# Peptides against a protein of PDB entry 4GMN: the designs that were tried, part 28

Target 1, 375 residues: chain A of PDB entry 4GMN
Amino acid sequence: RYANITLLALVTLASIGTDFQETLVKGNQGSRESPISAADEEWNGFDDADGDAMDVDQKSSSGEDQEEDYEEIDVKEDDEDDDDDSITSEMQADMERVVGADGTDDGDLEDLPTLRELIQTAVPQLIRLSNLPIDSDESLTIQSHALSALNNISWTISCLEFANGENANIHNAWYPTAKKIWRKTILPILEADSADLKLATQVTSLAWAVARVLHGETPTDGNPHRKFISLYHSSKQQAGGNSNSIEEPEDPFQGLGVKCIGVVGSLAHDPAPIEVNREVGVFLVTLLRQSNNVPPAEIVEALNQLFDIYGDEELACDKEVFWKDGFLKHLEEFLPKMRTLTKGIDKRTQPELRTRADEALLNLGRFVQYKKKHA

## One batch from the design tools (peptide; aimed at target 1 E161 K259 R356)

Design b2_p15_1_s1 (made by RFdiffusion4, then SolubleMPNN; from b2_p15_1, 7 letters changed)
Fold by OpenDDE base, seed 1:
Structure b2_p15_1_s1 (fold): chain B 375 residues (1-375), chain A 15 residues (1-15)
Amino acid sequence: as target 1 above (375 residues)
Amino acid sequence: LPYVPPFPLPLPWRK
């Protein structure tokens, strides 16, 4: 009984976190519709000519109006208003404020009451539930749902802009909570060394969302980057041995390998220790060198992470890792392989993967040219 | 100047 109420609450929190994501995506898509200037292509109307009016005369046969009184069965369409009440007016108002807010640096969420309650009230309970002793199938189910809710909330927040002091109030409120999720939820599950790939995928998804906000300020205790690199390698070994194909997720970017790359990439950003950055950078560059045996989505993610980590020449990692370890050469040597890989993706069957690979290829060319000018 | 990717990554947001 209490379990079912807890599960329902966790499913609801996970849904709310997703609906916030969808609203943010729709809002960001609407702002990126730069008006394609309707080029006034004056469609020169072709003067279609004189076609003859044939006079067909045919007679008015007065067929008897049998007024069949079709009783309009007023099928009241019960508008089942599927009140997709998932997005409350308060949640929508919070979202509109987040998109419009000149961020006050105060970690005060007075103007964002729904987000405040989510961070301050819900997330601490989810952290507690994710740390329950696993003694039953019920406790495993509760943990899975708590991780799902934490994942969706953390992903939603990770999609806000925090650069240049934007959303500083949300960042400041989330930052200590994100560190708690990392230390209390993510690390203990990673340390438990479970062979459960489902749990590993959930925790890695959550870790990526959290690390996308904390970046190099993510707690380095226990070398979590090495745990995710080890998980990446272990997941590849298991997929090769057991013909229990874990159904490759329909979305290539939802694979555990992509998620591991996303986590370790995010962990390697400044101000991460140079040793952490180096180990991650070497891992990512090694994937590019071994690209013949790496899924295309993992290559796309590894490239994006390399661009984000090493995009700034003012950072210590540029000199101490990128240039010192000769990463430019590996990226340049990978360009022809990336062109072949991208061309091998069918646009009809995998349109998203193809688009992302085309973008990553374009960015790789530009990144290599940029770094060559700053050598 | 930091390298800014011309295409902001749409993140894998799907459940």
Scores: peptide ipSAE 0.036, ipTM 0.711, DockQ to the pose 0.053
OpenDDE base, seeds 2, 3, 4, 5: peptide ipSAE 0.035, 0.030, 0.029, 0.029; ipTM 0.718, 0.702, 0.711, 0.700; seed 4 fails the geometry check

Design b2_p15_1_s2 (made by RFdiffusion4, then SolubleMPNN; from b2_p15_1, 8 letters changed)
Fold by OpenDDE base, seed 1:
Structure b2_p15_1_s2 (fold): chain B 375 residues (1-375), chain A 15 residues (1-15)
Amino acid sequence: as target 1 above (375 residues)
Amino acid sequence: LPYVPPYPLPLPWRK
């Protein structure tokens, strides 16, 4: 009984976190519709061809239309408006404020009551539930649902812009909680060294969402980047052996390999220790060198992470890692391979992967040119 | 000037 209520609450929190995120994505898509300049396609008015209306005179027949009184059975369609109003008016109002707010720096969420309750009330309970002793299938189910809810909330928050002091109130409220998720949920699960690839995928998804906000300020205790690199390699070894391939997720970007790359890439950002940055950078560049045996989605993610990590020439990692370890040469040598890889993706069967690969290829060309100009 | 890539990160959160 209590477990079923807990599971229902966890499913509901996971759904709320998804719905928030879908609405943020829809809002961001609507704002990024650059007005397609209405090209004044002068609708060349098609000429008034004078077609002779034939005069068909047919007269007469007065057939007694029997008014069959079809009783309109007023089938009240009970519009079961399944108002899956999963997005409450309060949630919508909070999202509208987040999109519009010059955030106050105080870490106060007075104007964001739903988000405040998620961060302050729900997340601490989810952290607790994710740390329950695993002694039953029920406790495993609770952990999985708690990780799912934490994932969705953390992803939603990671979709907010925090650059240039935007959403500083949300950032300041989330930051200590994100560190708690990392230390209390993510690290203990990674240290348990479970062979459960489902659990590993869940915790890695959560770790990526958290690391997208914390970046190089993610706690380095226990070298988590090495654990995710190890997990990446271990996942590849397991997939090669058992023909019970975990159904490759229909979305290539949902793969454990992509998630591992996303985590370690995020962990390597400034102010990460240069040694952490170097180990991650070498891992990512090594994937590009081995690209013939790497899924295209992992290559796309590895490129994106490399651009984000090494995009700023003022950062210590640019001089101490990027230039010192000769990464530009590897990126330049990869450019023709990326063109071949991208062209090999069928636009009909994998449109998203193709679009992301075309973007990553374009960015790789620009990045290489940028770095060559600043050499 | 930092190189800012023009791509929105794909959100790997679609459950």
Scores: peptide ipSAE 0.039, ipTM 0.736, DockQ to the pose 0.051
OpenDDE base, seeds 2, 3, 4, 5: peptide ipSAE 0.031, 0.030, 0.031, 0.030; ipTM 0.722, 0.724, 0.724, 0.718; seed 4 fails the geometry check

Design b2_p15_1_s3 (made by RFdiffusion4, then SolubleMPNN; from b2_p15_1, 9 letters changed)
Fold by OpenDDE base, seed 5:
Structure b2_p15_1_s3 (fold): chain B 375 residues (1-375), chain A 15 residues (1-15)
Amino acid sequence: as target 1 above (375 residues)
Amino acid sequence: LPYVPPFRLPLPWLK
């Protein structure tokens, strides 16, 4: 009885976190509809001349129109309005305030009571539930649902803009909680070194969401970047042996390999230790060198992480890692391979992957030109 | 979950 109520509450918290993320994504897409100024370029009619209308007379063959009476099967769409009352009007109003907050009102978390209770009351309980001793299938199920709820909440918060002091109150409330998730949930699971790929995927997704906010301020205790690099390699060894058992996610960007790259890339940002940055940078550049055996989505993510880590020349990692370890040469040598890889992606079957690869290829060309100018 | 692109730092070379 109590376990079923706990599971229902965890599923509800995970759903709320998902719906909030979808609302943030829709809000951010709506703001990127820059009005395509319909430049009504007046199509100046090209005046060109007289060419003779040849009268091709071809005969009207009288094929009999068989009116096949397609019976209109009135598929009653039973709109089961599943009024999933999961989002209270108060939660929706809090989310609309977070999405509509043009970064000027550093509103106290007093104005976001639902988000406050989520961070201060719910997340600490989810951390507790994710750390219960696993002694039964029921405790394993509770851990999985607690990790799913933590993942969805952490991803939702990681979609907020925190640059230039935007959402500073949310950032300040989340930051200590994010560090607590890292130290209490993520590190213990990574230290247990479980062969459970489902658990590894859940913890890696959560780690990416947390590291997208903490960046180089993520605790480096126990060298977690090496654990995620090891997990990346271990996941590839298992996929090569058993063709039948890892359902590759339908979305190529939801793969464990992409998630591992996203975590370690985020961990390598300033002010991360230069040794952590170097190990991650070498890992990412090595993926580009081995690109013939690497999924295109992982190459796209590895490029984006390299741009985000080494895009600022004022950072210590630019001089001490990027230039010192000769990364520019590897990026230049990868340009023709990236062009071939991107052209090999079918726009019809994988439109998102193709769009992201076209963007990453464009950015790789620009990044190489920038670094050559600033050498 | 829709693919939310990772938060990107403002890159000086994209300007």
Scores: peptide ipSAE 0.036, ipTM 0.700, DockQ to the pose 0.752
OpenDDE base, seeds 1, 2, 3, 4: peptide ipSAE 0.034, 0.033, 0.036, 0.034; ipTM 0.702, 0.702, 0.704, 0.716; seeds 3, 4 fail the geometry check

Design b2_p15_1_s4 (made by RFdiffusion4, then SolubleMPNN; from b2_p15_1, 8 letters changed)
Fold by OpenDDE base, seed 4:
Structure b2_p15_1_s4 (fold): chain B 375 residues (1-375), chain A 15 residues (1-15)
Amino acid sequence: as target 1 above (375 residues)
Amino acid sequence: LPYVPPFPLPLPWLA
């Protein structure tokens, strides 16, 4: 009984995290639609005057055809509006406020009661449930659902803009909780060194979502970047040996390899230790050099991470890693390979992968040109 | 359904 209620609550929290995201994405799309000022271009209507009403007199032929009395069977479709309104009106109001909130500086989520309860009440319980001793299939199921709920919440929050002090109240409320997820959920699971690829995929997805907010301020204790690099390599070795297709997720970007790249990329941002940045940067550049044996989605993610890490020339990692280790040369040498890779992706069968590869190729060209001007 | 993380839209690198 308690287990089923706990599982239902965890599934509900995971759903809420997803639904909250879809609405935040829709709201952010609405805000990026700058109202196209309807320029009142007075389209001066062309005064085409000539009203020749041709009076075509078509005749009245009286055909008597039979009134077949089709009995209109009034099938009252009882529209059972299965109002599976999983989104409460309070959640909608919180989401509208997140999109519209001018940054009041106080980390008070008073105006965001649903998000407050999610962060302050739900997440601490999910952290507790993710740390239960695994002694049964039931405890493993609870851990998996707790990780899924933490993942969905963390990803949703990671989709908010926090640059320039935007959403500072949410950031300030989330930041200590994100560090707690890292220290209490992610690190213990990574240290347990479980051969469970499902658990590894779940914790890596969660780690990416958390690291997308914490960046280089993610706790460096136990060198987690090396654990995720090791997990990346281990995942490739297992895929090559056992022809049991781990069902590669239909979405190429949901792969464990992409998630590992996303985590380590995020961990390498300023103010990460220069040695952590270097180890990650060398890993990412090495993937580009080995691109013939790397899935296109992992190349796209590795490029995006390299742009985000080394985009700012004022950061210590630009001088001490990017320029010092000669990354520009490797990126420039990769441009023709990326063009070939991108052109090889079928737009009909893999439209998203093709779009993301076209974007990454465009950005790679721009990034190389930028860095050459600042050399 | 397992949450499909939205890909971080690469901020179009402002040239």
Scores: peptide ipSAE 0.038, ipTM 0.671, DockQ to the pose 0.248
OpenDDE base, seeds 1, 2, 3, 5: peptide ipSAE 0.010, 0.026, 0.037, 0.028; ipTM 0.489, 0.668, 0.652, 0.667

Design b2_p15_2 (made by RFdiffusion4)
Pose (drawn by RFdiffusion4):
Structure b2_p15_2 (pose): chain A 285 residues (1-30, 108-237, 251-375), chain P 15 residues (1-15)
Amino acid sequence: RYANITLLALVTLASIGTDFQETLVKGNQGDLEDLPTLRELIQTAVPQLIRLSNLPIDSDESLTIQSHALSALNNISWTISCLEFANGENANIHNAWYPTAKKIWRKTILPILEADSADLKLATQVTSLAWAVARVLHGETPTDGNPHRKFISLYHSSKQDPFQGLGVKCIGVVGSLAHDPAPIEVNREVGVFLVTLLRQSNNVPPAEIVEALNQLFDIYGDEELACDKEVFWKDGFLKHLEEFLPKMRTLTKGIDKRTQPELRTRADEALLNLGRFVQYKKKHA
Amino acid sequence: SFPKRKASEVPRAKA
C-alpha cells in the first residue's frame, strides 16, 4: 500500500489544489456551499496535511511525506491567495480560510523555520508556502519568532525563469507580512531591507527588484497608516526612491523584450508605478 | 491612497 496508499493520496490532493484554480477562472466566464471542492479542501484535506507536515522525519521515507505534504499545502494556499480579498471582496471564502491560514503558519511554517539546518530544497518549500499564506494574512500574520528576520537571513545566505528564484520568495513573504497593522518595528526592519535592496541594486536580479518595488508600493501607499509617518518619512525612504528612479530606468531597458517578455513588461509597470509613487507622497508631508 | 496591485498580477511560485 505504501507507494499507492500514502504518496498517491498526497500528490492527488496537491493536484486538486492546483486544478481548483481553473474552476475559479472558468467559473467567471459564466457556507462554502457553492464551492464544495474548496470547502472539503479546507475543512478536511488541510488538517491532515498540517499533521503530516509536522511529524518526523525519523527516516528518509517520511522525509518524502513531509515534502509531499508541503507541496499540497503550497498548491492550496497559493490558489486561495489568488483571490481578491481587498475591501469586502470574497468575504465568505476569507473567513473560511483565515484561521486555517494562521494554523498553517503556526503549526507548519514556524516549527520548521525553528531548526535552521540544513536543506535548500526544503527551505525553498517552506518560503513558498509562507509567501502564499502571508499574501492573505497581510501583517495580521503572526509575529512570533520574528520570522521576517529569518526569511531576511535566508535571502542573503541563499546568495552563493526569473520569478521562481528563492530570493523573490523571500522578498514577497517578508514584504507581505509587513503591511499594516504589523508591529511598527517589524515594518521598519522589512522596509529597511526592501529599500537597502535598491540602494545596493548593483547586483540584485531584476525580478527581485520588481518584487521589492511592488512590495514597497503595496505597503507605504496610505498616509493614514502609522508606518507611512513612523518609517517611510521618519527614515526618509523617499530619497532612496528618488535616487533609484534613474537606476531603475536603465535596468528596465536592459531587459530583452524578446527574450523574455514577461519580466520586461512587468518591470515597465514597476518604473511606471515608481514614478507615480514618487509624486504622490512628494505631495504629502 | 496609492493603488495596489491585484492578486492576479503576482507571478505564481512553485516548489

Design b2_p15_2_s1 (made by RFdiffusion4, then SolubleMPNN; from b2_p15_2, 7 letters changed)
Fold by OpenDDE base, seed 4:
Structure b2_p15_2_s1 (fold): chain B 375 residues (1-375), chain A 15 residues (1-15)
Amino acid sequence: as target 1 above (375 residues)
Amino acid sequence: MFPRRKPSEYPRVTP
């Protein structure tokens, strides 16, 4: 009884995180669709052509009566109470405020009561539930749902822009909670060294969402980047042996390999220790060198991470890692391979993967030119 | 700073 209520509440929290994300994505798309001012289409007045009303008088005729007595089948409307787990009007109003908030309101989360309760009340309970002793299938189920809810909330928040002080109130409220998720949920699960690839995939997805906000300020205790690199390699060794069991996710980007790359890339951003940055940078560049045995989605993610990590020439990692370890040469040598890889992706069967690969290829060419100009 | 075209950041929400 209590377990079912807890599971329902966890599913509802995971759903709220999904719906919040969809609403934020729709709202951010609507803000980019600044209506091209339809003002300057001069409505060239369509001339009032006097369309002569042809008076077609067609008159006739007759036929007959048959009163087919349609018996009123009293269809009882069974009110199926579709318990549409719909976003409450309060949740929708919070989402609209997050999308519409021009970054001038240093407003406390007082103006975002639903988001406040998610961060301050729900997330601390989810962290607790994710740390329960695993002694039953029920406790495993609770942990999995708690991780899913934490993942959805963390991903949603990680899709907000925090650059230039945008959403600073949300960032400031989330940041200590994100560090708590990392230290209390992610690290203990990674330290338990479980052979459970499902759990590893869930915790890695959550770790990526958290690391997308914390970046190089993610706690470096216990060298978590090495654990995710190890997990990447272990996942490849298992996939090579048992062809049968891990259904490759239909989305090439949902794979554990891509998630590992996303985590370690995010962990390597400034102000990460230069040695952490180097180990991750070498890992990512090594994937490009071994690209014949690497899924295209992992190559796309590895490139995007390299552009983000080394996109700023003022950072210590530019001089101490990028230039010192000769990464430009490896990127330039990879450019023709990336062109071949991208052209090999069928636009009809994998349209998203092709689009992201075309973008990554474009950015790679531009990045190589950019780095050559700022050498 | 390198002006990359940001890929559409696809949320990795679990269905």
Scores: peptide ipSAE 0.202, ipTM 0.832, DockQ to the pose 0.508
OpenDDE base, seeds 1, 2, 3, 5: peptide ipSAE 0.201, 0.204, 0.202, 0.196; ipTM 0.831, 0.833, 0.832, 0.832; seeds 1, 2, 5 fail the geometry check

Design b2_p15_2_s2 (made by RFdiffusion4, then SolubleMPNN; from b2_p15_2, 7 letters changed)
Fold by OpenDDE base, seed 3:
Order: C-alpha cells, then sequence, then structure tokens
Structure b2_p15_2_s2 (fold): chain B 375 residues (1-375), chain A 15 residues (1-15)
C-alpha cells in the first residue's frame, strides 16, 4: 500500500517534469513569432495545360454481399474524461511566469510557488530515495523511480535559457540543488562501480541534465569525467559480448554512449580545469578518428560538444588545448568522413538522425572555416 | 564566438 502510493507519487512527479517541458517549449515558440511581414511573393499560377481525359473502362465485377451480422457490441465508451489534471492551474501559472520572467537575481522563487516546492521539498526527498540501501527488488524499484523523477525535473530545468542572466532566480535556486544531486546521488552511484547498465544509464542521463546547467562548475571531486569515459568504454565492451540484450533503445540518441558524451562534454566547458578539458577534448577527437567503429548518433553528439567547448577563442582552452593539441587538423581530416557518414544515413528509416547529422556536418564545415580565420 | 546553428534540444526523459 505505502509502496504503491510512493510509486504513484514518483510517477506523477516524473510526468509533471515532462508536461512542464512541453508547455515551456510551446510558450517559447509563441514569443518568437515576430510577425514575418507577409512579403507577397506572387505565386505565379501554374498554366491550365489541357490534360487529355483517357477513358479507362470501368469493368464491373460483382462480388457477393455476405451480410456478416456484426453484433453491435455497444461498447459504452465510458468517456472517462481523463482529465489529465497532471498540470495543475498553479503549475500552468508558474510556467507562464517562467516564460515571462525578467531575471531578478534573487534566488527567491516567491512568484513560482510550485517550482519552489518542487526544488525545495520534492527534490530533497527524491535524493533520499535514490540513496536507500538496496536490499530488495522494492528498494531497487524505488531508486529507479526516484532517479527517473530527478532526471525529468533536471532535464526540464536544463531546457530553460540561463544565458545573459535569463531566469536567474530559477538558476540560483536550482544551482545548489543540482550540486547536491551531483554529490549525493550521482557520485555515490558512480563510485559503487555497479555492472548494472540500467542503473548506469539512468544515472548518466541525470548527470547529463545536471551538467547542462552546472557545466564546468560541476564538482571535479574524484574526476567524474574519467568515470564517464570509463563507462563509455565499458558499455562498448559489454555490447560486444553477452546477449543480455538491454534492448538498444530504438532512438539512437537515447543510448548510453550518447549520454556519456553529453556528460563529459558539458563537464569540459569553462571554467573546468584545463586538464579536464584536455582529457575530454582528446576523448571526443579520438571518437572522430575512430569514427568507423562509433555509432552516428555519438559522432553527432561529440561534434556538438566540440563546437560548444571550443567555440570561443577568448577561453583558455582554445590556446592551451584546441590549438596546442592540434584539434583543427583532426576536424579537417574528419570532414570528408562526416560527409560520407551523413550521406549513408537513410532519410526514410532514420529521419531524425539524418537531420541532426546534416546539421552537424554543416556546422563542422563552418567551424573549420571559422577556426582557420581566427588562427 | 562561433555562430553555430544549435540543434533543437530534445530532453532525454526516462520513460
Amino acid sequence: as target 1 above (375 residues)
Amino acid sequence: MFPRRKPSEIPRFTP
């Protein structure tokens, strides 16, 4: 009974995180519709070419009417109005305020009571539940659901814009909590060195969401970037050996390898220690050099991370890592391989992967040109 | 700073 109520509450918290994000995305699309002035591009009418009416003969074959008496099972659609009351009117009001909030630097969420309770009350309980002693299948289930809820909340918050002081109140409220998730949930699970790839995937997904906000300010204690690089390599070794098919997620971007790249890329952003940046940069460039054995989705993510890490020439990592370790040469040598890789992705069977690969290829060509100009 | 096209960020929710 209590377990089922706790599980239901955890599922509900996980759903609230997803629905909150969908509405934030919809709200942010509405604000960017600046009225594109209808430039009247006169669509010149296609000429009325006299298409000849070929008389194809209607041959009338007379198939027999077997009246199968379908007993009208009056399935009363009980319109269970699934009032998917998942988003309370208070949550909706908080979401509208987040989209409109001029970033007051006060980490006070007075105007965002639901988000405040989520960060200050719910997340600390989820951190506790993720740290329960694992002594039963029930405790494993609770940990998994607590990690899922933390993941969804952390992903939702990581989709907010924090550049230029936007959403500073939310950033300031979340930042200490994100560090707490890192230190109390992520690091202990990574240090337990469990062979559980499901748990590793959950904690790595959460770590990516947290690191997307903390970036290079993520706690460097115990060299977590090396743990995620090791996890990347270990996951590749296990996939080759034992037919415990953890069903590779049908979405190539949900794979543990992509998540590991996303985490370590985020950890390498300024103000990360230069040696952390170097180790991650070398890892990412090495994936490009070994691209024949790397899934296309991981190459796309590795490129996106490299563009974000080394996109600023004013940062110490540009001089001390990018130029010093000769990364431009490796990116230039990879450009023809990326064209071949991207062209090899079937648009019909993998439209998302192809779209993201086409974008990464475009950015790679531009990035190489940019770096050659700013050398 | 490099003016890249940022991909649409798709959150990686756990099912």
Scores: peptide ipSAE 0.247, ipTM 0.869, DockQ to the pose 0.525
OpenDDE base, seeds 1, 2, 4, 5: peptide ipSAE 0.246, 0.244, 0.240, 0.242; ipTM 0.869, 0.869, 0.868, 0.868

Design b2_p15_2_s3 (made by RFdiffusion4, then SolubleMPNN; from b2_p15_2, 7 letters changed)
Fold by OpenDDE base, seed 2:
Structure b2_p15_2_s3 (fold): chain B 375 residues (1-375), chain A 15 residues (1-15)
Amino acid sequence: as target 1 above (375 residues)
Amino acid sequence: MFPRRKPSEYPRVLP
């Protein structure tokens, strides 16, 4: 009885995290739907008026329209309008405020009561539940659901803009909690060195969401970047050996390899220690060098991480790692391979992967030019 | 600073 109530509460918290995220995506789309003004209509292309009306007299073949009386099988689609009115009016109101709020500096979420309760009341309990001793299938299930809920909440918050002091109240409330998730949930699970790839995928997803906000301020205790690099390599070795193909997730970006790259990339941002940055940078550049054996989604993520880590010439890592370790040469040598890789992705079967690869290719060309100009 | 075009960051929600 108590177990089922706990599981239901965890599923509900995970759902709240997803629904909040969908609402953020919709709200951010609505704010980015500043009307692209119809001003790009006036490409008045050339008036080439050459009017040679070739009168192609195509004959009227009177094909007999056999009205095949398709019996309209009234498939009552019971549109169970699952009115996924699961988004409480309070959640929607909090989300509308988050999208519209000029950040007040105080880590007070008085104006965001639902988000406040998620951060201050729910997350500390989820951290506790994720740290239960695993002694039963029930405790493993509770841990998995607690990790899913923490993941969804953390991802949702990581989709907020925090640049230039935007959402500073949310950032200030989340920051200590994010560090607590890292130290109390992520690190203990990574230290347990479990062969459970499901658990590893869950904790790595959570670690990425947390590291997307904390960046180089993520606690470096115990060199977690090396654990995620090791996990990356271990995941590749297991996929090659046992015919129990862990069903590669249908989404190529949901793969453990991509998640590992996302975590270590995020950990390597300023103010990360230069040696952490170097080890991550070398790992990412090595993936590009070995690209023939690397999934396209991992290459896309590795490129994006490299652009974000080394995109600022004022940072110590630019001089001390990017230029010293000769990363530009590797990016230049990879550019033709990236063109081939991107062209090999079918737009029909993998439209998202193709779009992200096209963007990463475009950015790679621009990044190489940028770095050559700022050498 | 390099002006990367960011794709829409798909939220990596676990089902």
Scores: peptide ipSAE 0.183, ipTM 0.805, DockQ to the pose 0.540
OpenDDE base, seeds 1, 3, 4, 5: peptide ipSAE 0.176, 0.182, 0.179, 0.176; ipTM 0.802, 0.803, 0.803, 0.803; seed 5 fails the geometry check

Design b2_p15_2_s4 (made by RFdiffusion4, then SolubleMPNN; from b2_p15_2, 7 letters changed)
Fold by OpenDDE base, seed 3:
Structure b2_p15_2_s4 (fold): chain B 375 residues (1-375), chain A 15 residues (1-15)
Amino acid sequence: as target 1 above (375 residues)
Amino acid sequence: MFPRRKPSEYPRVTL
């Protein structure tokens, strides 16, 4: 009874985090629709071609009248008005404030009461639940649901813009909590060295969401980037050996390999230690060199991470890693392989993967030109 | 800074 209520509350918190994320994405799309002036391109009407009346014959076959007495089960459609009011009017008001907030005040989340309660009350309980001793299937289920809720909350917050001091109040409230999730939930699970790939996938997803906000300020204690690189390699070795149907997620971008790349890429941003940046940069460039054996989604993610890590010539990692370790040559040599890879993705069967690969290919060509100009 | 075209970050919500 109490377990079911706790599980329901965890599912509800996970759903709230999802719906909040979807609405933030929809809201941020609406603000970028500058009115593209409707240029009235008069699409000239295609002419009425007189299509011939093919006379296809009537044949009459007489199949028999078996009156199966369908007992009209009067399924009362109880119109359960699923008032899927999953987003409370208070959450909607907080979302509208987050999208509109010129983050000029280092203020408490006084104006964002739902987000405040989520960060200050819910997340500390979820961290506690994710750290329960695993002694039963029930405790494992609670941990999994707590990790899912932490994942969805952390992903939602990671979709906010924090550049140039935007949403500074939310960033300042989240930052210590994100570090707490890292130290109290992520690191202990990574250190337990569990063979559970489901748990590893959940913690890696959460680690990516957290690292998308903390970047190079993510705690480097115990070299977590090496743990995620090791997990990447271990996941590739296991996928090759045992027909344990961990259903490869239908979405290529939900794979553990993509998540590992996303984490280590995020960890390598400034102000990460140069040696952390180097180890991650070498890992990512090595994936491009070995691209014949790497899923296209992982190549797309590795390229995006390389562009974000090395996109600024003023950063120490540009001189000390990118130029010093000769990464430009590897990117230039990869460009023809990326064209072939992208062209090999079927637009009909994998439209998203093709779109993201076309964009990564465009950015790779531009990035190589940019780096050659700023050499 | 490199002017990357950021993908529309479709939130990778793991349900």
Scores: peptide ipSAE 0.187, ipTM 0.795, DockQ to the pose 0.507
OpenDDE base, seeds 1, 2, 4, 5: peptide ipSAE 0.187, 0.187, 0.184, 0.178; ipTM 0.795, 0.797, 0.793, 0.792; seed 2 fails the geometry check

